# Designs tried in a protein design run: peptides against a protein of PDB entry 3HUF. Part 53

Target 1, 320 residues: chain A of PDB entry 3HUF
Amino acid sequence: MWIIEAEGDILKGKSRILFPGTYIVGRNVSDDSSHIQVISKSISKRHARFTILTPSEKDYFTGGPCEFEVKDLDTKFGTKVNEKVVGQNGDSYKEKDLKIQLGKCPFTINAYWRSMCIQFDNPEMLSQWASNLNLLGIPTGLRDSDATTHFVMNRQAGSSITVGTMYAFLKKTVIIDDSYLQYLSTVKESVIEDASLMPDALECFKNIIKNNDQFPSSPEDCINSLEGFSCAMLNTSSESHHLLELLGLRISTFMSLGDIDKELISKTDFVVLNNAVYDSEKISFPEGIFCLTIEQLWKIIIERNSRELISKEIERLKYA

## One batch from the design tools (peptide; made by RFdiffusion4, then SolubleMPNN)

Design b2_p13_3_s4 (from b2_p13_3, 4 letters changed)
Fold by OpenDDE base, seed 2:
Structure b2_p13_3_s4 (fold): chain B 320 residues (1-320), chain A 13 residues (1-13)
Amino acid sequence: as target 1 above (320 residues)
Amino acid sequence: SDLLSEEERKKYE
């Protein structure tokens, strides 16, 4: 989201969030959803127009800012952005930091981008919330992105957390739920004059972890916790592969259970399967190898003695 | 502030 601040109290010492939309900036306007009052004798009554575009698809992957357009409203002394005069037809900016000078005012408006990108675990939730979040200047998507700051967990009471949620947690992404999204949707008008009224996502995340025993205390408890072990997985999920990598596992891939030969067994401590394959093929598992689901593995990983637990299970099956 | 600064995000990385 774009945030503006100013020197010399020309914004009354307040920080303001600028959502996608159009704003008239000047001395003789009243602060509202489309106007920004600037307190200076050197500023025109109506001085500039700021236009912030909604996020692009590219912004979700890069964490780049919503496009910021500035137009001077035919003022005597013009408008400058980053010490450059704004052109007659206006200019567009993609920099994360903008120093805006209105006329001869000795104080500048500083606009800065704070990255917030929300990944969704399922397409239904994305479809429900994407429009509202985009209107807040928040990029949204389904795919993993290095720019992702938040991950929406689907509340399914009594179900295991998804692989996406597990992976988001280990990546140290702030996990949020639908309650946080609902709260975000209500604050748009209240944060106009006080950016600090934005709801704390970290507090939401802490509450999720505290109230759900499926999460360890920290990602650090799980990262590389299985270093030195080797696994094989069915080549069906990229997220599962990345999750297993974060656990410190050496990973081999196969296309079917029939591809598990003596060589693979000799170098593999256990096989990780999805629920569908595990349930359908459990009667035909290769002898002499430990097979488990990603959810079963997760239950082991969240325990403090995960290495001892998995070693015990591997040994149990070798001697059975 | 709710918005993870790039610096705050790096701390969580």
Scores: peptide ipSAE 0.000, ipTM 0.366, DockQ to the pose 0.019; fails the geometry check
Fold by OpenDDE base, seed 5:
Structure b2_p13_3_s4 (fold): chain B 320 residues (1-320), chain A 13 residues (1-13)
Amino acid sequence: as target 1 above (320 residues)
Amino acid sequence: SDLLSEEERKKYE
């Protein structure tokens, strides 16, 4: 999201979030969803137009800013951005930091980008929320991205958390829910005058973890908890692979259960399968190896004695 | 602040 602040109290000492949209900036405008009042005798009544574009798909993956357009409204002394005069037709900026000087005003408006990228693991929830979040200048998507800051947990009553949620937790992404999204969607008017009124996602996250027994106490309890063990997995999802890596597992991949030969079994402590394969092929599991789903593995991992639990299951099958 | 600063993100990393 774009945030503006200014020197010399020209923004009344307040910070403001600039959501996607168009803003007239000047001395003789009233602060609202389309106007930014700047208090200085050195600026025009209507001095500049700021236009913030909605996020692009690329912005979700890069964490880049919404495009920021500045146009001078034919003022006597013009507008500068980063010490450069804005062109007659306006200029567009993708820098994360903009120093905006209006006319001869000695104080600048400082615009800075704070990255907020929300990943969804549920396409239905993405479809429901993406438009509203994009109108807040928040990139959204389904795929894992290094730019993701928040992850929306799929709330299905009585279901296990998804692999995406597990992975988001382990990589220390702030997990949020629909209640937070609802709250976030309502703040647009309240934050016009004060950007500090944005809700706290960390509080939402803390509440989610506290109220859900499917989460361990911390990511650190699980990261590398299975160091020294080896697994084989069906090549299904990148997230599953990354999750298993974060557990400290050595991972071998195979394409079908039929590819699990005696050599692979000899080098592998257990096989990780997706739910569909586990349910469909349970009868055809290779003998002498422990097969489980990621969800079953997660249930073990969240226990304090996870290493002992896994070791016992491995031993039971080796001596059987 | 919902928008974790890079520093706050690094503290969580």
Scores: peptide ipSAE 0.000, ipTM 0.352, DockQ to the pose 0.018
Fold by OpenDDE base, seed 4:
Structure b2_p13_3_s4 (fold): chain B 320 residues (1-320), chain A 13 residues (1-13)
Amino acid sequence: as target 1 above (320 residues)
Amino acid sequence: SDLLSEEERKKYE
């Protein structure tokens, strides 16, 4: 989201979040959802128009800012952005840092992009929240993105955390829940005057981790915790693969259980299966190899002695 | 707390 602040108290010493929309900026406007009051004698009554677009699909993957349009409202001294005069028809900016000079005001409005990209674990939650979040200038999506800053955990009561949640945790994204999203949706009006009123996602994350025994104390407890072990997995999901990589595993892929030959077994400590395959094929597991689900693996990983636990299970099966 | 249920372990025996 875009945040503005200014020098010389021209914004009354406050920071403000600019959501997608249009803002009239000037000395003689009242702060509201469409107006930004700037306190300076050097600024016109109505000086500029800021238009912030909703995030593009690309912004979700790049973490780029919502497009920021600036138009001078035919002022005597014009408007500058990054020391360049805004054109008569307005200019659009994709830079993450904008220094906006209104007329001859010695103080600039500084606009900066705070990266917030929210990944959803499931399409239903995305469908529910995407529109609202986009109206906050927050890119949203389902697919893994290097720009992802936050991850929405779907709280299904009594279920294990999903692979997506596990991976998000290991990637050190801020895991949030629907309660945070609900709170975020309500602050739109309150943050007009003070951007600091934005709810703390990190606090939400801390609460989620504290209250859920399926999370270790830190991602660092799990990252590379299985270094030196080798696994084989069904070539199903990229997220599962990336998760296993973050655990420090050497990963081999197979297309079917029938492809698990003696050679693969000899090089593999255990086989990771999805729940569907595990449940359907549990009767036909290859002999001499430890097969487990990602969820079962995760239960091991969150333990302090994960390496010992896995080693014991591997040994039990090799010598059985 | 057994990481695998007794029933799950029996599948590997």
Scores: peptide ipSAE 0.000, ipTM 0.289, DockQ to the pose 0.005; fails the geometry check
Fold by OpenDDE base, seed 3:
Structure b2_p13_3_s4 (fold): chain B 320 residues (1-320), chain A 13 residues (1-13)
Amino acid sequence: as target 1 above (320 residues)
Amino acid sequence: SDLLSEEERKKYE
């Protein structure tokens, strides 16, 4: 989201969040959802129009800003952005930092982008929330991205956490739920006066972890916890691969259980399978190798003695 | 800030 602040007292010493939309900026306007009052005698009554676009799909992957359009409203001294005069028809900006000078005002409005990108675990929830979140200037998507800052966990009572949730946790992404999204949808009016009134996602995240025994106390308890072990996995999901990498595992990939030869077995401590393959192929597992699901592995990883537990299971099957 | 700053990560750790 875009945040504006200003030098001096031209914004009354306040920071403001600018959601996607159009704002008339000037001396003789009243602060509301479509107007930004700037206090200076050097600024026109109606000086500029700011238009912030909704995020693009590209913005979700890059963490880039919503496009910021500035138009001068035919003022005597014009408008500048980053020391460049705004064109007659207006200009659009994708820089994360904008220094906006209105006329001859000695103080500038500083706009800066704070990246918030919300990943969803399933397409249904994305479809439900994407529009509302985009109207807050928040990029949304389904796929993992290095730009993702938040991950929406679906509260299904009694279900195990998904691989996406596990990976989000280890990546130190803030895990949020539908309650936080609902809260975000209501804050538009409150943050007009004070940008600091944005709801704290970390509180939601802390509560999720505290109240769910499927999470370890910290990501650091799990990161590299299986360093020195080797696994093989079915080439199914990028998230599963990345999750295993974060555990410090050496990973080999295979396309089918039939591709697991003696050489691979000799170099592999255990095989990680998805639930569907595990359940369907239990009878045909290669002898002398420990096979488990990612969910079963996770249950081991969250234990304090994870290394001992995994070692015992490996040994048990080598002698079976 | 709702945005994962390094400072916020440190508060979580």
Scores: peptide ipSAE 0.000, ipTM 0.340, DockQ to the pose 0.017; fails the geometry check

Design b2_p13_4_s1 (from b2_p13_4, 4 letters changed)
Fold by OpenDDE base, seed 1:
Structure b2_p13_4_s1 (fold): chain B 320 residues (1-320), chain A 13 residues (1-13)
Amino acid sequence: as target 1 above (320 residues)
Amino acid sequence: ELEKELEEIEKEE
C-alpha cells in the first residue's frame, strides 16, 4: 500500500494510506476518498492529481508498488517528483519512495510503499478475496513468491495444515485467516486520515499459532532441526523441496519409487512422499527404508525431541 | 500555526 506523510504539518501531522484510485491534491479540497488536503499558501487550490493503479501480476512476484501517476493541474510553479518536474501530460512512477513537491512549498509529501503481498493456499479463497484486496493495493496470488509477506491459511476444521502453511510458517511469513481479510475490508475508510489504524496482522498470527497445536512455538524451533539427516523425495512440489531444505535436510530427488536403488537407500535416512503416492503405493515401498508423508514428518518436527523421534523411526525399520 | 493558516486559506476564498 502507498502511505503518504509530509513535513511541516502540511498533512496535519497525519500519515495517510492511498488505496488504488484517483485523488485531487490541493489547498482547498476536503480530505475524503478522492481528495487530499495539503495545508500551505504555496500550494494551489487544486494542485495535482494522484492516480494509483491496482496491483499487477508482476507486483505479486516482485513486491513492487502499485503504479503512481502524478499530474500537475496547470499550476504556476508545477509539481516535482524526486526533484524532477512532472511532464505536461503527467508521469508514472514505480519507485518505492517518492518525494513530491507541490509548487514552491518548502515541505515535501513523502510517499512510500509499504509492502504487503498476500499468498493464498486455496484458489477458492483467492477468487473470493482478490478483487477486494487489489482495491486495497495488495497484490495477491497462489504461487510461492519471495515477495510474499502474508499467507492465508485455509481453516478446514479438523484437517492437518497444508504444506503451503508449513512452508509459510518456516519462511516467517505472517499467517493470517479470513477473519483478518474481513477486518482489512472494513477499515478502508477509517485509515484515510490515520495510516496507523491499519490492522496488525501479527496479532492475528499470534492468535492462530496460540490456538493451533499443529504449530511449533517459533519457526526457529524447526529451521535446521534435522541438520545432518538426508532424505529422498518425489519431485512433485517446489514448496515441499524448499520446506525440507529449511529443515536442514540433504535432499535427493527421484521421479518414481522404482528409481530408489540400493545406492540411494545407502545415502538416505528416509523417503518423503506426498499423501497420494503414500496411500496408493504403500504396499510397494522399497524394503529397508523409512517412508513417510510431509504431514507425518511435520508431526515429528513440531515435537521438542524431533531428532530423537526421527532417529528411533529410522532405527526401527533398519532392524525390522 | 496550522489553524491560522487554515483561517487565512478560508479568507482567500
Scores: peptide ipSAE 0.027, ipTM 0.624, DockQ to the pose 0.674
Fold by OpenDDE base, seed 2:
Structure b2_p13_4_s1 (fold): chain B 320 residues (1-320), chain A 13 residues (1-13)
Amino acid sequence: as target 1 above (320 residues)
Amino acid sequence: ELEKELEEIEKEE
């Protein structure tokens, strides 16, 4: 989201969130959803127009800002952005920090981009929320991205958390739920004059972890917890692969259970399967190897003695 | 000088 602040009292000492939209900036305008009052004698009654575009698909992957357009409204002393005069037709900016000088005003308006990118676990939730979040200047998507700051957990009562949620947790992404999204949708008007009224996602995240026994106390409790073990997995999910890497596992991949030969068994402590393959092929599992699902593995990983639990299961099957 | 320039801006607007 874009936030503006100013030196001195020209913005009345307030920080303001600018959502996608158009704003008239000047001395003789009233603060509302489309106007920004600036208190200085050196500023025109209607000095500049700010236009913030909605997020692009690229912004989701880069964590880049919504495009910020500045146009001078034919003022005597013009408008500058980062010490450069704004052109007659206006200029567009993709920098994360903008110093906006209105005329001869000795104080600048400082615009800065606060990165927020929300990943969704399922397409249905994305379809429901993407439009509203984009109108807040928040990029949204389904795919994993290094720019993602938040992850929306799907609340299915009584189900295990998804692999996406497990991975988001281990990546130290802030996990949020539908309740947080609902709250975000209602604050748009209240945050116009006070950017501090933006809801704290970390509080929501702490509450999710505290109230759900499927989360460990911290990602650090699970990261590299299985260092020294080796697994094989079906080559079906990149997210599952990255999850297993964060556990510190050495990973081999196979295309079918028939590809699990004596060589693979000799170097592998256990096989990780998806639920569909586990349920369909459990009668056909190779003898002498421990097979489990990611969800079964996760239940072991969240325990304080995860290494001992896995070692016991591996030993149990070697002597059976 | 600055006050006069400001008064001129206020008259032209």
Scores: peptide ipSAE 0.039, ipTM 0.725, DockQ to the pose 0.106
Fold by OpenDDE base, seed 3:
Structure b2_p13_4_s1 (fold): chain B 320 residues (1-320), chain A 13 residues (1-13)
Amino acid sequence: as target 1 above (320 residues)
Amino acid sequence: ELEKELEEIEKEE
C-alpha cells in the first residue's frame, strides 16, 4: 500500500494510506477518501492530482508498487517528484519512494510503498476477496511468489494443513485467515487519518499458530531439519518441491512410480507422494523403500525428534 | 522575498 507522510506540519503530522483511486491535493480541500489537504501558504487551493492504480498481476510477482500518477493542476510553480518537474500531462511512477514537492513549498510529501502481497491457497477464496483487496492496493494470487508477504489459510475444521500452508509457514510468510480479510475490508475509512490503524496481521498469525498444533513453534525448527537425507518425489507441484528443499532434503524427481528403479532406491531414503498417488498406488509400492505423503512427512517434521523418527522408519522398511 | 512571493500567491489563487 502507498503511505504518505510529510515534512513539517503540512499533513498535520499525520500519515495516510492511499488506496487505489484519485485524490485532489491542495490547500483548500477537506480530507476525505478523494482529497488530501495540505497546509501551506505556498500550495495552491487545488494543486495536484494523485492517481493510484490497482495492482497488476506483475506486481504480485515482483512486489512492486501500484502505479502512482501525479498530475499538476496547472499551478504557477508546478509539481516535482524526486526533484523532476511533473510533465503537463502527468507522469506515472513505479519507484517505491516518491518525494513530492508542491510548488515552492519547503516541505515535501514523502510517499513510500509498504509491500503487501496476499497468496491464496484456494481459488474460490481468491475469487471472493481479490477485487476488494485490489481496491486496497494489495496484489493477490494463487501461485507462489517471492513477493508474497501473506498467505490465506483455508480453515477447514479437522483437516490437515495444506502443502501451500506448510510452505508459506517455512517461507516465514504471515499466515492469515478470512477473519483478517474481513477486518481489512472495514478499515479503509479509518486509516485515512492514521495509517497506524492498519490491522496487524502478525496478531492474526500468532493466534493461528497458537491454536493449531499442526504448526511447529517456528519455521527455524523445521528448516534444514532433514539435512543429509535424500528423497524422491513425483514431479507434481512446485510448492512441494520447494517445501522439501527448505527441509534440507536432496531431491530426485520421477514421473511415475514405475520409474523408481533399483538405482533410485539405492540413493533414496524415502519417497514422497501426494495423497492421490499414495492412496491409489499403496499396493504397488516398491519393496524396501519408505513411501509417505507430504502430510505424513509434515507430522514427523514438527516433532522434536524428527530425524530419529525418520531414521527408524527407514530402518524398519530396509529389514522388512 | 520568498514570504512576499508566497503572500502574492495567496491573493491570486
Scores: peptide ipSAE 0.038, ipTM 0.725, DockQ to the pose 0.108
Fold by OpenDDE base, seed 4:
Structure b2_p13_4_s1 (fold): chain B 320 residues (1-320), chain A 13 residues (1-13)
Amino acid sequence: as target 1 above (320 residues)
Amino acid sequence: ELEKELEEIEKEE
């Protein structure tokens, strides 16, 4: 999200979120969803227009800001952004930090991009929320992104957390839920005067972790917890692969259970299967190898003695 | 000086 603050109390000492939209900036405007009052004698009654664009698809992957357009409203002393005079037709900015000088005002409006990029675990939730979040200047998507700051956990009652949720947790993404999204959608008007009224996603995350026994106390408890072990997995999911890598596993891939030969078994401590393959192929599992689902693996990983538990299961099946 | 220049600007805008 774009946040503005200013020196010299020209914004009344308040920080403001700029959602996608158009803002008239000046001395003689009233703060609302489309106006930013700036208190300085050197600023025109209507000085500049700020236009924040909605996020692009690229912004979801890059964590780049919504495009910030500045136009001078034909003022005597013009408008500058990062010491450069804004052109008569306006200029667009993709920098994460903008110093906006209105006329000869000795104090600048500082616009900065607070990165917020929300990944969704399922397409249904994305379809429900994407439009509203984009109108908040929040990039959204389904695919894994290095720019992802937040992850929406799908609360299916009585289900295990998804691989996406597990991976989001291990990559230190702030996990949020639909309650946070609902709250975030309602604060749009209240944050006009005070950007500090934005809901604390970290508090939401802490509450999710505290109230769900499927999460360890920290991602650090799980990261590299299985260092020195080797697994084989079906080449089906990139998220599953990345999850297993974050556990410190050496990973071999196979295309079918029939590709699990004696050589692979000799180099592999256990096989990770998806639920569908695990359920369908239970009868045809190779002898002498520990086969488990990623959800079963996760249940072991969250235990304090995860390495001991896995070692016992490996030994049990190698010597049975 | 700056205040006077600013007062002149306030009258023209």
Scores: peptide ipSAE 0.038, ipTM 0.722, DockQ to the pose 0.121

Design b2_p13_4_s2 (from b2_p13_4 with H2L E7K E8K)
Fold by OpenDDE base, seed 5:
Structure b2_p13_4_s2 (fold): chain B 320 residues (1-320), chain A 13 residues (1-13)
Amino acid sequence: as target 1 above (320 residues)
Amino acid sequence: SLEEELKKIEEEE
């Protein structure tokens, strides 16, 4: 999201979130969803227009800012952004930091991009929330992204957490829920005068983890917890691979259960399968190897003695 | 202070 602050109290000492939309900036406007009052005698009654675009799909993957357009409203002394005079037709900016000088005002408006990218685990929830979040200047998507700051957990009562949720937890993404999204949607008008009124996602995260026994106490309890073990994985998803890598596993990939030969068995401690293959082909599992799903593995990983549990299961099947 | 000088300049405009 874009946040503006200013020097010399020209914004009354307040910070403001700028959501996607158009703002008239000047001395003789009243602060609202489309106006920014600036208190200086050197600023025109209507001085500039700021236009913030909605996030692009690229912004979700890069964590880049919403495009920020500045136009001078034919003022006597013009507008500058980063010491450069704004062109007559306006200019667009993708820099994360903008110093905006209105006319001869010695104090600048400082705009900075606070990165927030929300990944959804559920396409239905994405469909429900994406439009509203994009109107807040928040990029959204389903695919994993290095720019992801928040992850929306799907709350289904009695279901195991998804691989996406497991991975989001291990990569230290802030896990949030629909309650946080609802709360976030309500603050849009209140943050006009005070950007600090943005709800704390960390409190939501703490509550999710505290109230769900499917999470370990910390990501650090699971990261590299299986160091020294080797697994073979049916090529299912990149996210599953990254999850297993974060557990410290040496991973071999295969395309079918038929590719699991004696050589692979000899160098592999266990095989990780997706639910569909596990359920359909459980009768055809190779002898002498421990096969499990990621969800079954996760249930072991969250236990304090995860290494011992896995070792016992490996031994049981190798010597049976 | 520089801030006081800048304020004076703004008051004169």
Scores: peptide ipSAE 0.026, ipTM 0.595, DockQ to the pose 0.119
Fold by OpenDDE base, seed 4:
Structure b2_p13_4_s2 (fold): chain B 320 residues (1-320), chain A 13 residues (1-13)
Amino acid sequence: as target 1 above (320 residues)
Amino acid sequence: SLEEELKKIEEEE
């Protein structure tokens, strides 16, 4: 989201979130959803127009800002952005930090991009929230992105957390839920005056972790917790692979259960399967190897003695 | 002083 603050109390000492939309900036406007009052005699009554675009699809992957357009409203002394005079037709900016000077005002409006990029676990939840979040200047998507700052966990009562949720947790992404999104949707009016009124996603995350026994206390409890172990997995999911890498596992891939030969077994401590393969093929598992699902693995990983639990299962099957 | 510069700027607009 774009946040503006200013020097010299020209914004009344307040920070403001700028959502996608158009703003008239000047001395003689009243703060509302389309106006930004700036208190300086050196600023025209109507000085500039700020236009913030909705996030692009690219912004979801890059964590780039919503495009920020600045137009001078034919003022005597013009408008500058990053010490450069804004052109007559306006200019568009993709920099994360903008120093906006209105006329001869010695105090600048500082616009900065606070990265907020929300990944969703499922398409249904994305479909429900994407439009509203985009109108807040928040990029949204389903695919893994290095730019993701938040992850929406789908609270299905009584279900295990998804691989996406597990991976988001290990990546130290702030996990949020629908309650946070609902709250976020209501703050649009209140944050006009004070950007600090934006709900704390970290508090939401802490509450999720505290109230859900499927999470360890921290990602650090799980990251590299299985260092030194080797696994094999079906080459089907990149997220699953990345999850296992974050556990510190050496990973071999196979295309079918038939590829699990003596050589693979000799270098592999256990096999990770998806639920469908595990349920359908459990009667046909190779002898002498521990096979489990990612969900079963996760249940072991969250235990304090995860390494001992895995070792016991490996030993049980090697010496059986 | 910054205040004097501010005053000058305020008088010019």
Scores: peptide ipSAE 0.028, ipTM 0.630, DockQ to the pose 0.125
Fold by OpenDDE base, seed 3:
Structure b2_p13_4_s2 (fold): chain B 320 residues (1-320), chain A 13 residues (1-13)
Amino acid sequence: as target 1 above (320 residues)
Amino acid sequence: SLEEELKKIEEEE
């Protein structure tokens, strides 16, 4: 989201969130969802137009800002952004930090981008929320991205957490739920005058972790917890691969269960399978190898003695 | 001073 602040009390000492939309900026406008009052005698009654675009698909993957357009409203002294005069037709900016000077005002409006990108685990929830979140200037998507700051967990009571949720937790993404999204949808007007009124996603996250025994106390408890072990996995999910990497595993990939030969078994402590393959192929598992699902692995990983538990299972199946 | 610059700007506009 874009946040503006200013020097010299020209914004009344307040920070504002600028959602996607158009704002008339000037001395003789009243603060609302489409106007920014700036208190200076050196600023025109209607001085500039700010236009913030909705997020692009690229912004979801890069964590880049919503495009920020500035147009001078034919003022005597013009408008500058980052010491450059705004062109007659307006200019567009993708920098994360904008120093906006209105006319000869010695005080600048400082605009900065707070990165917030929400990944969804469920496509139906994405379809439900994406439009509203995009109107907040929040990029949304389903795919993993290095720019993701938040992850929406599906609240199905009594179900195992998904691989996406596990990975989101380990990569230190703030896990949120539909209750937080609902709250975000209601705060647009309240944050106009005070950007600090933005709901704290960390409180939602704390509550999720506290109320769900499927989460360890911290990501750090699991990261590299299986260092020194080797696994093989079916080449089906990049997210599963990244999850296993964060556990510190050496990973070998195979294309089919038939590719699990004696050589692979000799170099591998256990095989990680998806639920579908695990359930369908239980009878055909190679002898002398420990096969488990990601969900079964996760149940071991969240235990304090995860290394000992895995070692015992490996030994049990090597001698069976 | 910033105040003196402000005053000059106010006189020019």
Scores: peptide ipSAE 0.025, ipTM 0.631, DockQ to the pose 0.117
Fold by OpenDDE base, seed 1:
Structure b2_p13_4_s2 (fold): chain B 320 residues (1-320), chain A 13 residues (1-13)
Amino acid sequence: as target 1 above (320 residues)
Amino acid sequence: SLEEELKKIEEEE
């Protein structure tokens, strides 16, 4: 989302959130959802139009800002953005930082992009929330992205957390739930004049972790916790692979259980399978190899003695 | 007050 602040109290000392939409900026406008009052004698009554677009699909992957359009409203001294005069037809900006000078005002409006990209683990939840979040200037998606700042955990009662949730946790992504999204949607109007009123996602995250025994105390407790162990996995999920990498595992990939030869077994401490393959192929597992699901692995990883637990399971199957 | 300054500015232009 875009936040504006200004020098010289021309924005009344407030930081303002600009959601996607159109704003008339000037000295003689009242602050509301479509107007930004700027207090300076050097600014026209109606000076500029700001138009912030909704996020693009590309913005989800890049963490780039919503497009910011500036048009001068035929003022005597014009408008500048980043020291460049705004063109007669207006200009569009994709920079994360904009210094906006209205006429000869000695103070600038500083617009900066607050990066927030929300990944969803559940397509139904994405479908439910994407429109509302896009209207907040928040890119949304299902796929993993390096720009992801927040991850929406699915509240399926009584199930193990998903691989996506596990990976989001280890990546130190702020895990949130539908309650946070609901809260975020309701405060839209109240945060217009005060960007500090934005709900604290970190507090939501802390509450989720505190109330769910499926999470360790910190990602640091799990990151590289299995350093020195080797696993093999079916080449089925990129998130699963990245999760295992964050655990410090050496990973070999195979395409089918039939590809598990003596050489692979000799180099592998255990095989990681998804639930579907584990359940369907359990009877066809190679002899002398420890096979487990990611969810079973996660249950071991969250324990304080994870290395000892895995070692015992590996030993148990070598002697069976 | 900022409001008084705004009123003066509205009256001057």
Scores: peptide ipSAE 0.024, ipTM 0.580, DockQ to the pose 0.469; fails the geometry check

